# Peptides against a protein of PDB entry 3LCN: the designs that were tried, part 2

Target 1, 96 residues: chain A of PDB entry 3LCN
Amino acid sequence: QYTENLKVIVAEKLAGIPNFNEDIKYVAEYIVLLIVNGGTVESVVDELASLFDSVSRDTLANVVQTAFFALEALQQGESAENIVSKIRMMNAQSLG

## One batch from the design tools (peptide; made by RFdiffusion4, then SolubleMPNN)

Design b1_p8_3_s1 (from b1_p8_3, 4 letters changed)
Fold by OpenDDE base, seed 3:
Structure b1_p8_3_s1 (fold): chain B 96 residues (1-96), chain A 8 residues (1-8)
Amino acid sequence: as target 1 above (96 residues)
Amino acid sequence: MLVLPELK
């Protein structure tokens, strides 16, 4: 399936968050686990917000929304490498 | 340590 690619994609998105003091790989794996187990944007954001107070709800929502869009892109035939590149550019623009 | 839900 797309789980391994999605983990990489979500990790790239998390890497763009300034002063993020959580384990990026672990959080990415957890987000993907929740999504593939039937989570929605709302339910995944609620779960993350209850666990991590170092990140705003808006930031968490942005990460989760990106994950769902990335999953759709993968299913439509876009490569993981291309999606990662787009997110990397967005991270750079956000920090600039 | 976070407790993760199991996959269905």
Scores: peptide ipSAE 0.032, ipTM 0.620, DockQ to the pose 0.770
Fold by OpenDDE base, seed 1:
Structure b1_p8_3_s1 (fold): chain B 96 residues (1-96), chain A 8 residues (1-8)
Amino acid sequence: as target 1 above (96 residues)
Amino acid sequence: MLVLPELK
């Protein structure tokens, strides 16, 4: 079970979104919940887009895709710490 | 407002 690590990972990804005015921890938990309950990239993006119209669909898709890839990476044996580190680097590189 | 779904 990787849900707790996935929440941390998704939260790190959300933290890179500029002008994101939502509770990051809460949104991360929601994304993971949707995924665990059988959500797809499309369905999760649709749900998030309906809730957060100030965030672009592309941005949301990027977050959700990262979550799915992270889950697979965890299942393949990559450490949560390594995944988080990669995301932090990506966030730092995407400044504007 | 964010409403969380129940686990299935």
Scores: peptide ipSAE 0.033, ipTM 0.625, DockQ to the pose 0.928
Fold by OpenDDE base, seed 4:
Structure b1_p8_3_s1 (fold): chain B 96 residues (1-96), chain A 8 residues (1-8)
Amino acid sequence: as target 1 above (96 residues)
Amino acid sequence: MLVLPELK
């Protein structure tokens, strides 16, 4: 199963958001829950935007798109560790 | 501008 790995991956992405004042673990779990229940990029972003006003819609969209890309990567056989490492490096390199 | 990460 990919659910738990996806939660870890999404949490790593959220950790790169400056001034993020929400519980990262809970937000990651909620994003994954919405995705596995048939959410689309747009519907998940809409849901998150209705809940969190401290983060821009573009930033939320970036997180959600990352989640969908990560899910595809997991399904194609890439390790969760590699995906997390890539996101961590991107977070560090970003001037965000 | 939205920048999408490359995960592959």
Scores: peptide ipSAE 0.030, ipTM 0.599, DockQ to the pose 0.034
Fold by OpenDDE base, seed 2:
Structure b1_p8_3_s1 (fold): chain B 96 residues (1-96), chain A 8 residues (1-8)
Amino acid sequence: as target 1 above (96 residues)
Amino acid sequence: MLVLPELK
């Protein structure tokens, strides 16, 4: 139900990663797919880490945790626009 | 230590 909004949110988070060489839309879609199909923070991070070695495990964990928090926020009634705005602010402050 | 964002 929140799949499309979550894809947008995760893509925004990924866009904040410096030197990220993967297709953002593809990775965001894959993260959401894993979550919607019963993934946990740990299992999704493990999957991503097995596929991508250009990003640290800690960075991946940060992205995935953000996705789960965003999903909860959506379910609690927060708008996707507000969540994206918050992530954009965090991206601007990120030290990589 | 990894600081996780909170979407409050």
Scores: peptide ipSAE 0.030, ipTM 0.594, DockQ to the pose 0.034

Design b1_p8_3_s2 (from b1_p8_3, 3 letters changed)
Fold by OpenDDE base, seed 1:
Structure b1_p8_3_s2 (fold): chain B 96 residues (1-96), chain A 8 residues (1-8)
Amino acid sequence: as target 1 above (96 residues)
Amino acid sequence: MLELPELK
């Protein structure tokens, strides 16, 4: 299982959202829960959008897609530390 | 929709 590492990774991604006023750890945990229980990008985005109106749908989609890519990377043997580092660099560039 | 980079 990669759930704990994925939570850390998703939290790093969420931390890059400017003016994000939700609990990062809580949202990261919820995203991972939805994914591990069979969610798709579309269904997870729909769920998050229904709960949090302070963040755009496109920004949510960016976060969720990153989570899926990160999960694949973990499964292929990439370390959580490397993935977090990449996300930190992406956050420094831009987000929704 | 945004163009999203893949993690590698």
Scores: peptide ipSAE 0.031, ipTM 0.613, DockQ to the pose 0.034; fails the geometry check
Fold by OpenDDE base, seed 3:
Structure b1_p8_3_s2 (fold): chain B 96 residues (1-96), chain A 8 residues (1-8)
Amino acid sequence: as target 1 above (96 residues)
Amino acid sequence: MLELPELK
């Protein structure tokens, strides 16, 4: 559940990756699709790694783990805007 | 895998 908000959240996380050459919206939608259809961190990372060799496995794992944490936060009542704000801060700190 | 902080 919470698919549309999760897509926005994951896209924000992807936007923080330097030199990311893949389509952010497409990758975000695909990650959410895999999660909603029963994917785990490991299985989603494996799938993404097989498709996007320009991104390190660790970077992909970082994104996917964030998606699962965000989903849990949404389920517990945290707003999408708060989660996005946290990710923006994380992105800024990572780039700094 | 990298460990990320919880978003909650």
Scores: peptide ipSAE 0.029, ipTM 0.616, DockQ to the pose 0.036
Fold by OpenDDE base, seed 4:
Structure b1_p8_3_s2 (fold): chain B 96 residues (1-96), chain A 8 residues (1-8)
Amino acid sequence: as target 1 above (96 residues)
Amino acid sequence: MLELPELK
């Protein structure tokens, strides 16, 4: 039920990464795919790090952790719009 | 690993 919303949320998080040269929609989709198929933060980060060299492992971990937090928020009834707005504000406040 | 602000 949360797959499509989670894709949007993760894409918003990825959009805040400076010098990101991968396809945002594809990466967001792939992260969600790994999560719904039983991935953990560590296993998803390991997979992404093996595929993408344009982003640091720490940055990938930040994205993946955000995805898991967002999934929990969705399950607790928070709207996707609210979560996206929070991430957008965080992106804007970050110095990179 | 970096700490993240809460989304809730």
Scores: peptide ipSAE 0.031, ipTM 0.622, DockQ to the pose 0.034
Fold by OpenDDE base, seed 2:
Formats: C-alpha cells, structure tokens, sequence
Structure b1_p8_3_s2 (fold): chain B 96 residues (1-96), chain A 8 residues (1-8)
C-alpha cells in the first residue's frame, strides 16, 4: 500500500549520506523490497552490508531504522511529504 | 546501533 511513498522517503534518507557511491534509487528500491517481503532491521542490514562495502554497517542501520519508522508513520496516516520534510531536516543537521 | 528519533 505504501511502497512507492516509502521508496521516496528512503531515497531522501540516502541522499543525506556523505560520499555515498551507490545509486540512490536502486538502493531505496531494494530496501523497500526487502521490508515489504518480511525483512527485519537486522536481516535487511545484513543483506545490504553484504552487497555494499562503500557504506558502514552503522550508516546502513540508520537508514533501515528510519525506513521502518517511516512505514509505521505512513500506516498511521502521516503524509509522505511530512515525513520527507522531517528527514530532510535531519539530513541537514547530521553529524555523520 | 544508532538510536534514531521516532517519526511521528
């Protein structure tokens, strides 16, 4: 139900990662695919870490946790635009 | 593991 919105949200989160060398759209799509097919934070992070060595495991965990929180927010009726705005603000203030 | 604020 929320697949496309979640892709946009995850892409926004990925865009905040400095020196990110992977295709944002592809990675966002893959994360959402894993989540909607029953992945957990742990299993999704494990999968991503095995595929992408240009990003730290901790950074990947940060992205994946955000995705799960965003999915819950969407299910509770929060708009994708509002969630994206929050993430954009967090990206701008990120210390990592 | 990084702790993130919950999205409201």
Amino acid sequence: as target 1 above (96 residues)
Amino acid sequence: MLELPELK
Scores: peptide ipSAE 0.029, ipTM 0.613, DockQ to the pose 0.035; fails the geometry check

Design b1_p8_3_s3 (from b1_p8_3, 4 letters changed)
Fold by OpenDDE base, seed 5:
Structure b1_p8_3_s3 (fold): chain B 96 residues (1-96), chain A 8 residues (1-8)
Amino acid sequence: as target 1 above (96 residues)
Amino acid sequence: KLVLPELK
């Protein structure tokens, strides 16, 4: 399935968040576990918001939305490499 | 604290 690729993709998205002080790989793994176990955008955002005070709910929602879009893209046959490249560009635009 | 759910 797509779990390992999705972990890499979500980690790339998290890496674009300024002042994020959690282990990126660990949080990415957690997000993917929630999604694979049947989480929705709403339920995953709620879970993350309850755990992390240092990140705004809007930022968390953006991360989770990206994860679900990436999962759809993977299922449609897009490569993880292409998705990561797009996210990297988005991160640069957000910081630029 | 972060507690990971079990994957079933």
Scores: peptide ipSAE 0.034, ipTM 0.649, DockQ to the pose 0.921
Fold by OpenDDE base, seed 1:
Structure b1_p8_3_s3 (fold): chain B 96 residues (1-96), chain A 8 residues (1-8)
Amino acid sequence: as target 1 above (96 residues)
Amino acid sequence: KLVLPELK
């Protein structure tokens, strides 16, 4: 099962959001929980948007899409460490 | 506060 690794990965992605005032681990857990219970990109984004109106929908969509791609990557054999490293680099590159 | 859904 990839649940715990996915939580770590999503948390890393959330950590790249500037001025994000929520508990990162808690939100990551929530996102993963929604996904494993059959959530789609749209439904998870809708849920998050209803809770965090200070974060743009595009930002939330980027996080959620990353989570889905990460899950696929894990299932295809990519290591969690590699995925986290990629996300960390992407976070560092983000300017806007 | 977030209210986590139950696992299905």
Scores: peptide ipSAE 0.034, ipTM 0.654, DockQ to the pose 0.859
Fold by OpenDDE base, seed 4:
Structure b1_p8_3_s3 (fold): chain B 96 residues (1-96), chain A 8 residues (1-8)
Amino acid sequence: as target 1 above (96 residues)
Amino acid sequence: KLVLPELK
């Protein structure tokens, strides 16, 4: 129920990363998979860091923390559309 | 070190 919305949300966050050359949908799917299988912020960041050399650990942590916050927001009743809009605005406001 | 941003 939340997994598909979370994939969309995480994909929006990944789309804000400059020079990111991976398949956004696949990476988002993998992040959500790790989270629903009991991953923590630390363990998911560690996994992603082992896979992606061109992205800083801080950037990966930013993505993963956003995913966990978004999941909490979804559980509290916030719409996926609202969360995506917030992330899109944050992406646009970031210096990059 | 881990940097945790805030989602508004």
Scores: peptide ipSAE 0.030, ipTM 0.603, DockQ to the pose 0.038
Fold by OpenDDE base, seed 2:
Structure b1_p8_3_s3 (fold): chain B 96 residues (1-96), chain A 8 residues (1-8)
Amino acid sequence: as target 1 above (96 residues)
Amino acid sequence: KLVLPELK
C-alpha cells in the first residue's frame, strides 16, 4: 500500500548520489520490490552490490537504510511529500 | 544492530 510513495522517496535518495549512471526510476523500483518481498537491509544491499560495482557498498547501504526508515515513517502517518523534502535537504549536503 | 539514517 506504500509501494508507490516509497518508489518516489527512494528515487529522491538515489538522485543525491554523485556520478550515478543508472536509471534512477528502475533502481528505485527494484529496491522497493526487494523490500516488499521480504528483503532485509543486508540482503538488499548484497543484491545491489552484486549489480552495481560503480557505487560503494556504504553508499548503497545508506540508500537502503533510508528506504526502510521511510517505510516506517509512512506507516506511522508521515506524508511522502514531507519525507521527500527531508531527503532533498540531505542530498544538498552530498551523498557517497 | 541496525543503524538507520536520520531524516530529521
Scores: peptide ipSAE 0.032, ipTM 0.609, DockQ to the pose 0.033

Design b1_p8_3_s4 (from b1_p8_3, 3 letters changed)
Fold by OpenDDE base, seed 3:
Structure b1_p8_3_s4 (fold): chain B 96 residues (1-96), chain A 8 residues (1-8)
Amino acid sequence: as target 1 above (96 residues)
Amino acid sequence: SLVLPELK
């Protein structure tokens, strides 16, 4: 299980959202919890959208998809540090 | 506050 690393990774992704007015660590923890309990991209996005109306559905979908891809990367042997670095770079390249 | 499902 890659729960703790995934929390860090998802938090990094959330940190790239402009004007995000939620507790990043708390939201990251919740996303990971939903995933490890059998959530799908669709079901997790639906849950988040029902809770956070200040963030677009597309933004939420991007975060959740990143989480699932990161989980696959971890399972394939990529380090959490490397995944975080990639996400940080993507955040820096974002137009906001 | 969020209501969290149980971890399985």
Scores: peptide ipSAE 0.031, ipTM 0.655, DockQ to the pose 0.786
Fold by OpenDDE base, seed 4:
Structure b1_p8_3_s4 (fold): chain B 96 residues (1-96), chain A 8 residues (1-8)
Amino acid sequence: as target 1 above (96 residues)
Amino acid sequence: SLVLPELK
């Protein structure tokens, strides 16, 4: 069971988006829902782009791809805490 | 198609 950890991970990634005006937990939950129900990077990005036009498609794609990579990492035995820490550091290092 | 860096 990775869904709850994945929600936390995706939320951390979303928290790095400047001027993001949506509910982070809601969006993270929705992304994970789409993924576990057979969504692909492309289909999930398309869905999010149609709902949240204030965020660039590239930014959304980055979030969604991170989610898929994180899921793979979890399945390979990496801890959620370690993944979150990596994302947090990446967020802190980002410029704009 | 956009290719994104893998999460390390």
Scores: peptide ipSAE 0.030, ipTM 0.651, DockQ to the pose 0.035
Fold by OpenDDE base, seed 5:
Structure b1_p8_3_s4 (fold): chain B 96 residues (1-96), chain A 8 residues (1-8)
Amino acid sequence: as target 1 above (96 residues)
Amino acid sequence: SLVLPELK
């Protein structure tokens, strides 16, 4: 399975959110859990938005969309390390 | 819409 790699990837994405006060590992795990249980982008975003009021819906949608694309990338043979590197670069641009 | 692969 790709669940563990996906958790790492999602955690990296969450780490790029400024002033994020939640436990990153917990949130990443929860996102992956929802996806594994058949969640869609919309349903996962709805769930997260109801739990984390301090994070905008658009930000959450960006995280969730990244998770789904990352999952596809993993299945197509891209390494988790490579995906994480791309996300880290994107985070750096956003934090500037 | 995104077509999602099966989770593994």
Scores: peptide ipSAE 0.033, ipTM 0.643, DockQ to the pose 0.053; fails the geometry check
Fold by OpenDDE base, seed 2:
Structure b1_p8_3_s4 (fold): chain B 96 residues (1-96), chain A 8 residues (1-8)
Amino acid sequence: as target 1 above (96 residues)
Amino acid sequence: SLVLPELK
C-alpha cells in the first residue's frame, strides 16, 4: 500500500524537474525499490547520481528527501492525495 | 542524515 502510493508521490516530484530526460515512472519505481530495500537518503542519492549524471546531486537529494518525508507522512496517516497536492504546488513554484 | 522509518 505505501509502496504504490510512494511511487505516485515520487513521480509527481520528478515531474517538476526541468529538462528531466529520464522516464519518470521508471525512476520513481527504482527510487521506491531502493528505499523499501533498506536504502538511506545518502545511499539512494549515491546510486542515482552514479546512474544519471545529467541531473545534479542537489536535485536528486531533494527528490529522495521528499520521498522519505512522504513515506513518514503516509505512515502517520496523511493521504497520498494530500501529499501529491503539496508537491504539485511546489512544482508550480519552480521555474521548471 | 535522515534515516528511513520502519516500513509498515
Scores: peptide ipSAE 0.032, ipTM 0.640, DockQ to the pose 0.060

Design b1_p8_4_s1 (from b1_p8_4, 5 letters changed)
Fold by OpenDDE base, seed 1:
Structure b1_p8_4_s1 (fold): chain B 96 residues (1-96), chain A 8 residues (1-8)
Amino acid sequence: as target 1 above (96 residues)
Amino acid sequence: KIVLPELK
């Protein structure tokens, strides 16, 4: 199963959000839980937006989309380490 | 705090 790896990946993505005042591991776990229980990009974004009004919808959408793509990548055979590395580099590139 | 949904 990919659940634990996906939590790590999503946490890495969340860590790139400036001034994010929530527990990253907790939010990552929540996102993964919503996804594995049938959430869509839109429904997960809606849920997160209702909880974290200080974070833009676009930012949340970017996180959630990354999670879905990461899950697909894992299923297609890409290593979690490679995915994390890519996200870490993305976090360093985009500050806004 | 976040209230987590139950797994289905």
Scores: peptide ipSAE 0.034, ipTM 0.655, DockQ to the pose 0.914
Fold by OpenDDE base, seed 4:
Structure b1_p8_4_s1 (fold): chain B 96 residues (1-96), chain A 8 residues (1-8)
Amino acid sequence: as target 1 above (96 residues)
Amino acid sequence: KIVLPELK
């Protein structure tokens, strides 16, 4: 129930990364898969860091933490649309 | 060192 919304949310976050050359949808799907299978922030960041050389560990941590916060927000009743809007605004406000 | 942002 939350997994599909979380994929959309994570994809929006990934879309804010400059020079990101991976398939956003597949990466978002993989992040959500790791989380629902018991991943922690640290373990998911470690996994992603082993796969992607062009993205800093801090940037990956930014994405993963956003995913966990978004999951909590969804569980507390916040709409996926609101969460996506917040992320989109943050992406636009970032220096990059 | 990992920097974790806050989602508002």
Scores: peptide ipSAE 0.030, ipTM 0.595, DockQ to the pose 0.036
Fold by OpenDDE base, seed 5:
Structure b1_p8_4_s1 (fold): chain B 96 residues (1-96), chain A 8 residues (1-8)
Amino acid sequence: as target 1 above (96 residues)
Amino acid sequence: KIVLPELK
């Protein structure tokens, strides 16, 4: 399945968040666990918002939406490498 | 503290 690739992808997205002071790999694993166990965008955002008050709900929603879009892309046959590359470009644009 | 759900 796609869990390991999705962890890498979500970690790349989290790495673009300024002042994020949690372990990126650990949070990425947690997000993927919630998704593969049947979470929705809304339920995963609610869970993360209850745990992390240092990150805005909008930022969390952006991360979670990206994760779901990435999962769809993986299922459609896009490589993890290409998805990571796109996210890296998005991160750079956000900071630029 | 974060409690991770079990993957089933």
Scores: peptide ipSAE 0.034, ipTM 0.649, DockQ to the pose 0.892
Fold by OpenDDE base, seed 2:
Structure b1_p8_4_s1 (fold): chain B 96 residues (1-96), chain A 8 residues (1-8)
Amino acid sequence: as target 1 above (96 residues)
Amino acid sequence: KIVLPELK
């Protein structure tokens, strides 16, 4: 029930990565798919790292960790809009 | 353990 909001949140996080050449919507959708189907931070990072070698593993880990945190925040009642706003502010500080 | 980023 949080999948659509989580997709938006993850997409916002991905948008902060400099020189990211992948389809943001697609990658966000895939990350959420993996998470809701039982993925862990480690397993999702491993999957993404095997697919995208243009982004560092640390950067991928940061994205995935953010996704899991966001999911917890949503479950605790925080609005997607608030989470997106926080991520947008963080993006201004660089994710490279 | 996993260290999650802080979103304030």
Scores: peptide ipSAE 0.032, ipTM 0.616, DockQ to the pose 0.033

Design b1_p8_4_s2 (from b1_p8_4, 3 letters changed)
Fold by OpenDDE base, seed 5:
Structure b1_p8_4_s2 (fold): chain B 96 residues (1-96), chain A 8 residues (1-8)
Amino acid sequence: as target 1 above (96 residues)
Amino acid sequence: SLVLPELK
């Protein structure tokens, strides 16, 4: 399975959110859990938005969309390390 | 819409 790699990837994405006060590992795990249980982008975003009021819906949608694309990338043979590197670069641009 | 692969 790709669940563990996906958790790492999602955690990296969450780490790029400024002033994020939640436990990153917990949130990443929860996102992956929802996806594994058949969640869609919309349903996962709805769930997260109801739990984390301090994070905008658009930000959450960006995280969730990244998770789904990352999952596809993993299945197509891209390494988790490579995906994480791309996300880290994107985070750096956003934090500037 | 995104077509999602099966989770593994």
Scores: peptide ipSAE 0.033, ipTM 0.643, DockQ to the pose 0.051; fails the geometry check
Fold by OpenDDE base, seed 3:
Structure b1_p8_4_s2 (fold): chain B 96 residues (1-96), chain A 8 residues (1-8)
Amino acid sequence: as target 1 above (96 residues)
Amino acid sequence: SLVLPELK
């Protein structure tokens, strides 16, 4: 299980959202919890959208998809540090 | 506050 690393990774992704007015660590923890309990991209996005109306559905979908891809990367042997670095770079390249 | 499902 890659729960703790995934929390860090998802938090990094959330940190790239402009004007995000939620507790990043708390939201990251919740996303990971939903995933490890059998959530799908669709079901997790639906849950988040029902809770956070200040963030677009597309933004939420991007975060959740990143989480699932990161989980696959971890399972394939990529380090959490490397995944975080990639996400940080993507955040820096974002137009906001 | 969020209501969290149980971890399985």
Scores: peptide ipSAE 0.031, ipTM 0.655, DockQ to the pose 0.841
Fold by OpenDDE base, seed 4:
Structure b1_p8_4_s2 (fold): chain B 96 residues (1-96), chain A 8 residues (1-8)
Amino acid sequence: as target 1 above (96 residues)
Amino acid sequence: SLVLPELK
């Protein structure tokens, strides 16, 4: 069971988006829902782009791809805490 | 198609 950890991970990634005006937990939950129900990077990005036009498609794609990579990492035995820490550091290092 | 860096 990775869904709850994945929600936390995706939320951390979303928290790095400047001027993001949506509910982070809601969006993270929705992304994970789409993924576990057979969504692909492309289909999930398309869905999010149609709902949240204030965020660039590239930014959304980055979030969604991170989610898929994180899921793979979890399945390979990496801890959620370690993944979150990596994302947090990446967020802190980002410029704009 | 956009290719994104893998999460390390």
Scores: peptide ipSAE 0.030, ipTM 0.651, DockQ to the pose 0.034
Fold by OpenDDE base, seed 2:
Structure b1_p8_4_s2 (fold): chain B 96 residues (1-96), chain A 8 residues (1-8)
Amino acid sequence: as target 1 above (96 residues)
Amino acid sequence: SLVLPELK
C-alpha cells in the first residue's frame, strides 16, 4: 500500500524537474525499490547520481528527501492525495 | 542524515 502510493508521490516530484530526460515512472519505481530495500537518503542519492549524471546531486537529494518525508507522512496517516497536492504546488513554484 | 522509518 505505501509502496504504490510512494511511487505516485515520487513521480509527481520528478515531474517538476526541468529538462528531466529520464522516464519518470521508471525512476520513481527504482527510487521506491531502493528505499523499501533498506536504502538511506545518502545511499539512494549515491546510486542515482552514479546512474544519471545529467541531473545534479542537489536535485536528486531533494527528490529522495521528499520521498522519505512522504513515506513518514503516509505512515502517520496523511493521504497520498494530500501529499501529491503539496508537491504539485511546489512544482508550480519552480521555474521548471 | 535522515534515516528511513520502519516500513509498515
Scores: peptide ipSAE 0.032, ipTM 0.640, DockQ to the pose 0.057

Design b1_p8_4_s3 (from b1_p8_4, 5 letters changed)
Fold by OpenDDE base, seed 5:
Structure b1_p8_4_s3 (fold): chain B 96 residues (1-96), chain A 8 residues (1-8)
Amino acid sequence: as target 1 above (96 residues)
Amino acid sequence: MIVLPELK
């Protein structure tokens, strides 16, 4: 299963959010849980927005979309390490 | 309005 790799990937994405005050591992785990339980981008964003009002809906949507794209990439054979590296680079560039 | 795709 891609679950564990997806958790790592989502955590990396969350780490790029400025002033994010939630437990990254916990939130990443929850996002993955929602996805594997059949959530859609819309439904997962709705759930997260109801729980974490300190983060904008647009930011949450960006995280969730990244998660789904990452899942597709994993299924198509891209390594988790590569995906994490790309996200880390994007985080650094966006914060610079 | 941002349209979010329905994925998995």
Scores: peptide ipSAE 0.027, ipTM 0.601, DockQ to the pose 0.048
Fold by OpenDDE base, seed 3:
Structure b1_p8_4_s3 (fold): chain B 96 residues (1-96), chain A 8 residues (1-8)
Amino acid sequence: as target 1 above (96 residues)
Amino acid sequence: MIVLPELK
């Protein structure tokens, strides 16, 4: 349903993490896979934390929670382009 | 290599 749009959205969120040395596209795909297969915020964060020690648990939780909120937004009729734009602005504000 | 779960 919304998997392809969600991958793009999650990738945009990951792109805002400073010194992130993982493959953004790969991690985004994995997060979406876990979510659409019945993952929760807690279970997805636990999985990611066990795999990637270069990123804090709080940062991972922020990314995963954003993904779940984005999925809800898509289901409510918000466009993927609008969601990506919001995340891009948040990334810029966080780095500033 | 990361082993991914299968989609239901």
Scores: peptide ipSAE 0.035, ipTM 0.636, DockQ to the pose 0.813
Fold by OpenDDE base, seed 2:
Structure b1_p8_4_s3 (fold): chain B 96 residues (1-96), chain A 8 residues (1-8)
Amino acid sequence: as target 1 above (96 residues)
Amino acid sequence: MIVLPELK
């Protein structure tokens, strides 16, 4: 139900990662796919870490944790636009 | 326990 909004949110989070060389839309779609099919923070991080060695495990964990939090926020009635705006602000402050 | 990042 929240799949499409979550894809947008995760993509915004990924866009904040410096020197990220992967296709953002593709990775966001894959993260959401794993989550909606029963993935946990740990299992999704493990999967991503096995596929991408250019990004630290800690960074991947931060992305995935954000995705799960965003999903909960959506379910609680927060708008996707609000969540995206918050992430964008955090991206602007992010250190490498 | 998983600590989620805060979306301020």
Scores: peptide ipSAE 0.030, ipTM 0.609, DockQ to the pose 0.033
Fold by OpenDDE base, seed 4:
Structure b1_p8_4_s3 (fold): chain B 96 residues (1-96), chain A 8 residues (1-8)
Amino acid sequence: as target 1 above (96 residues)
Amino acid sequence: MIVLPELK
């Protein structure tokens, strides 16, 4: 299954957000929960935006879209470790 | 504009 790997991947993405003051693990778990229960990019972003006002909607959308792309990558056989490494490098290279 | 990095 992809659920636990997806939680790790989403947590890595959240870790790249500057001044993020929420519990990364809990937010990652919640995002994955919403996705596996039929959430769309828009509905998940709407939910997160209603809960967290410390992060911009655009940043939340970027996180959620990354989660959906990662899920597709996992389904196509890419390792969670490779996906995490890519996100970590993107976080480090970003000037955000 | 939101820039989505390539994940694949």
Scores: peptide ipSAE 0.028, ipTM 0.593, DockQ to the pose 0.033

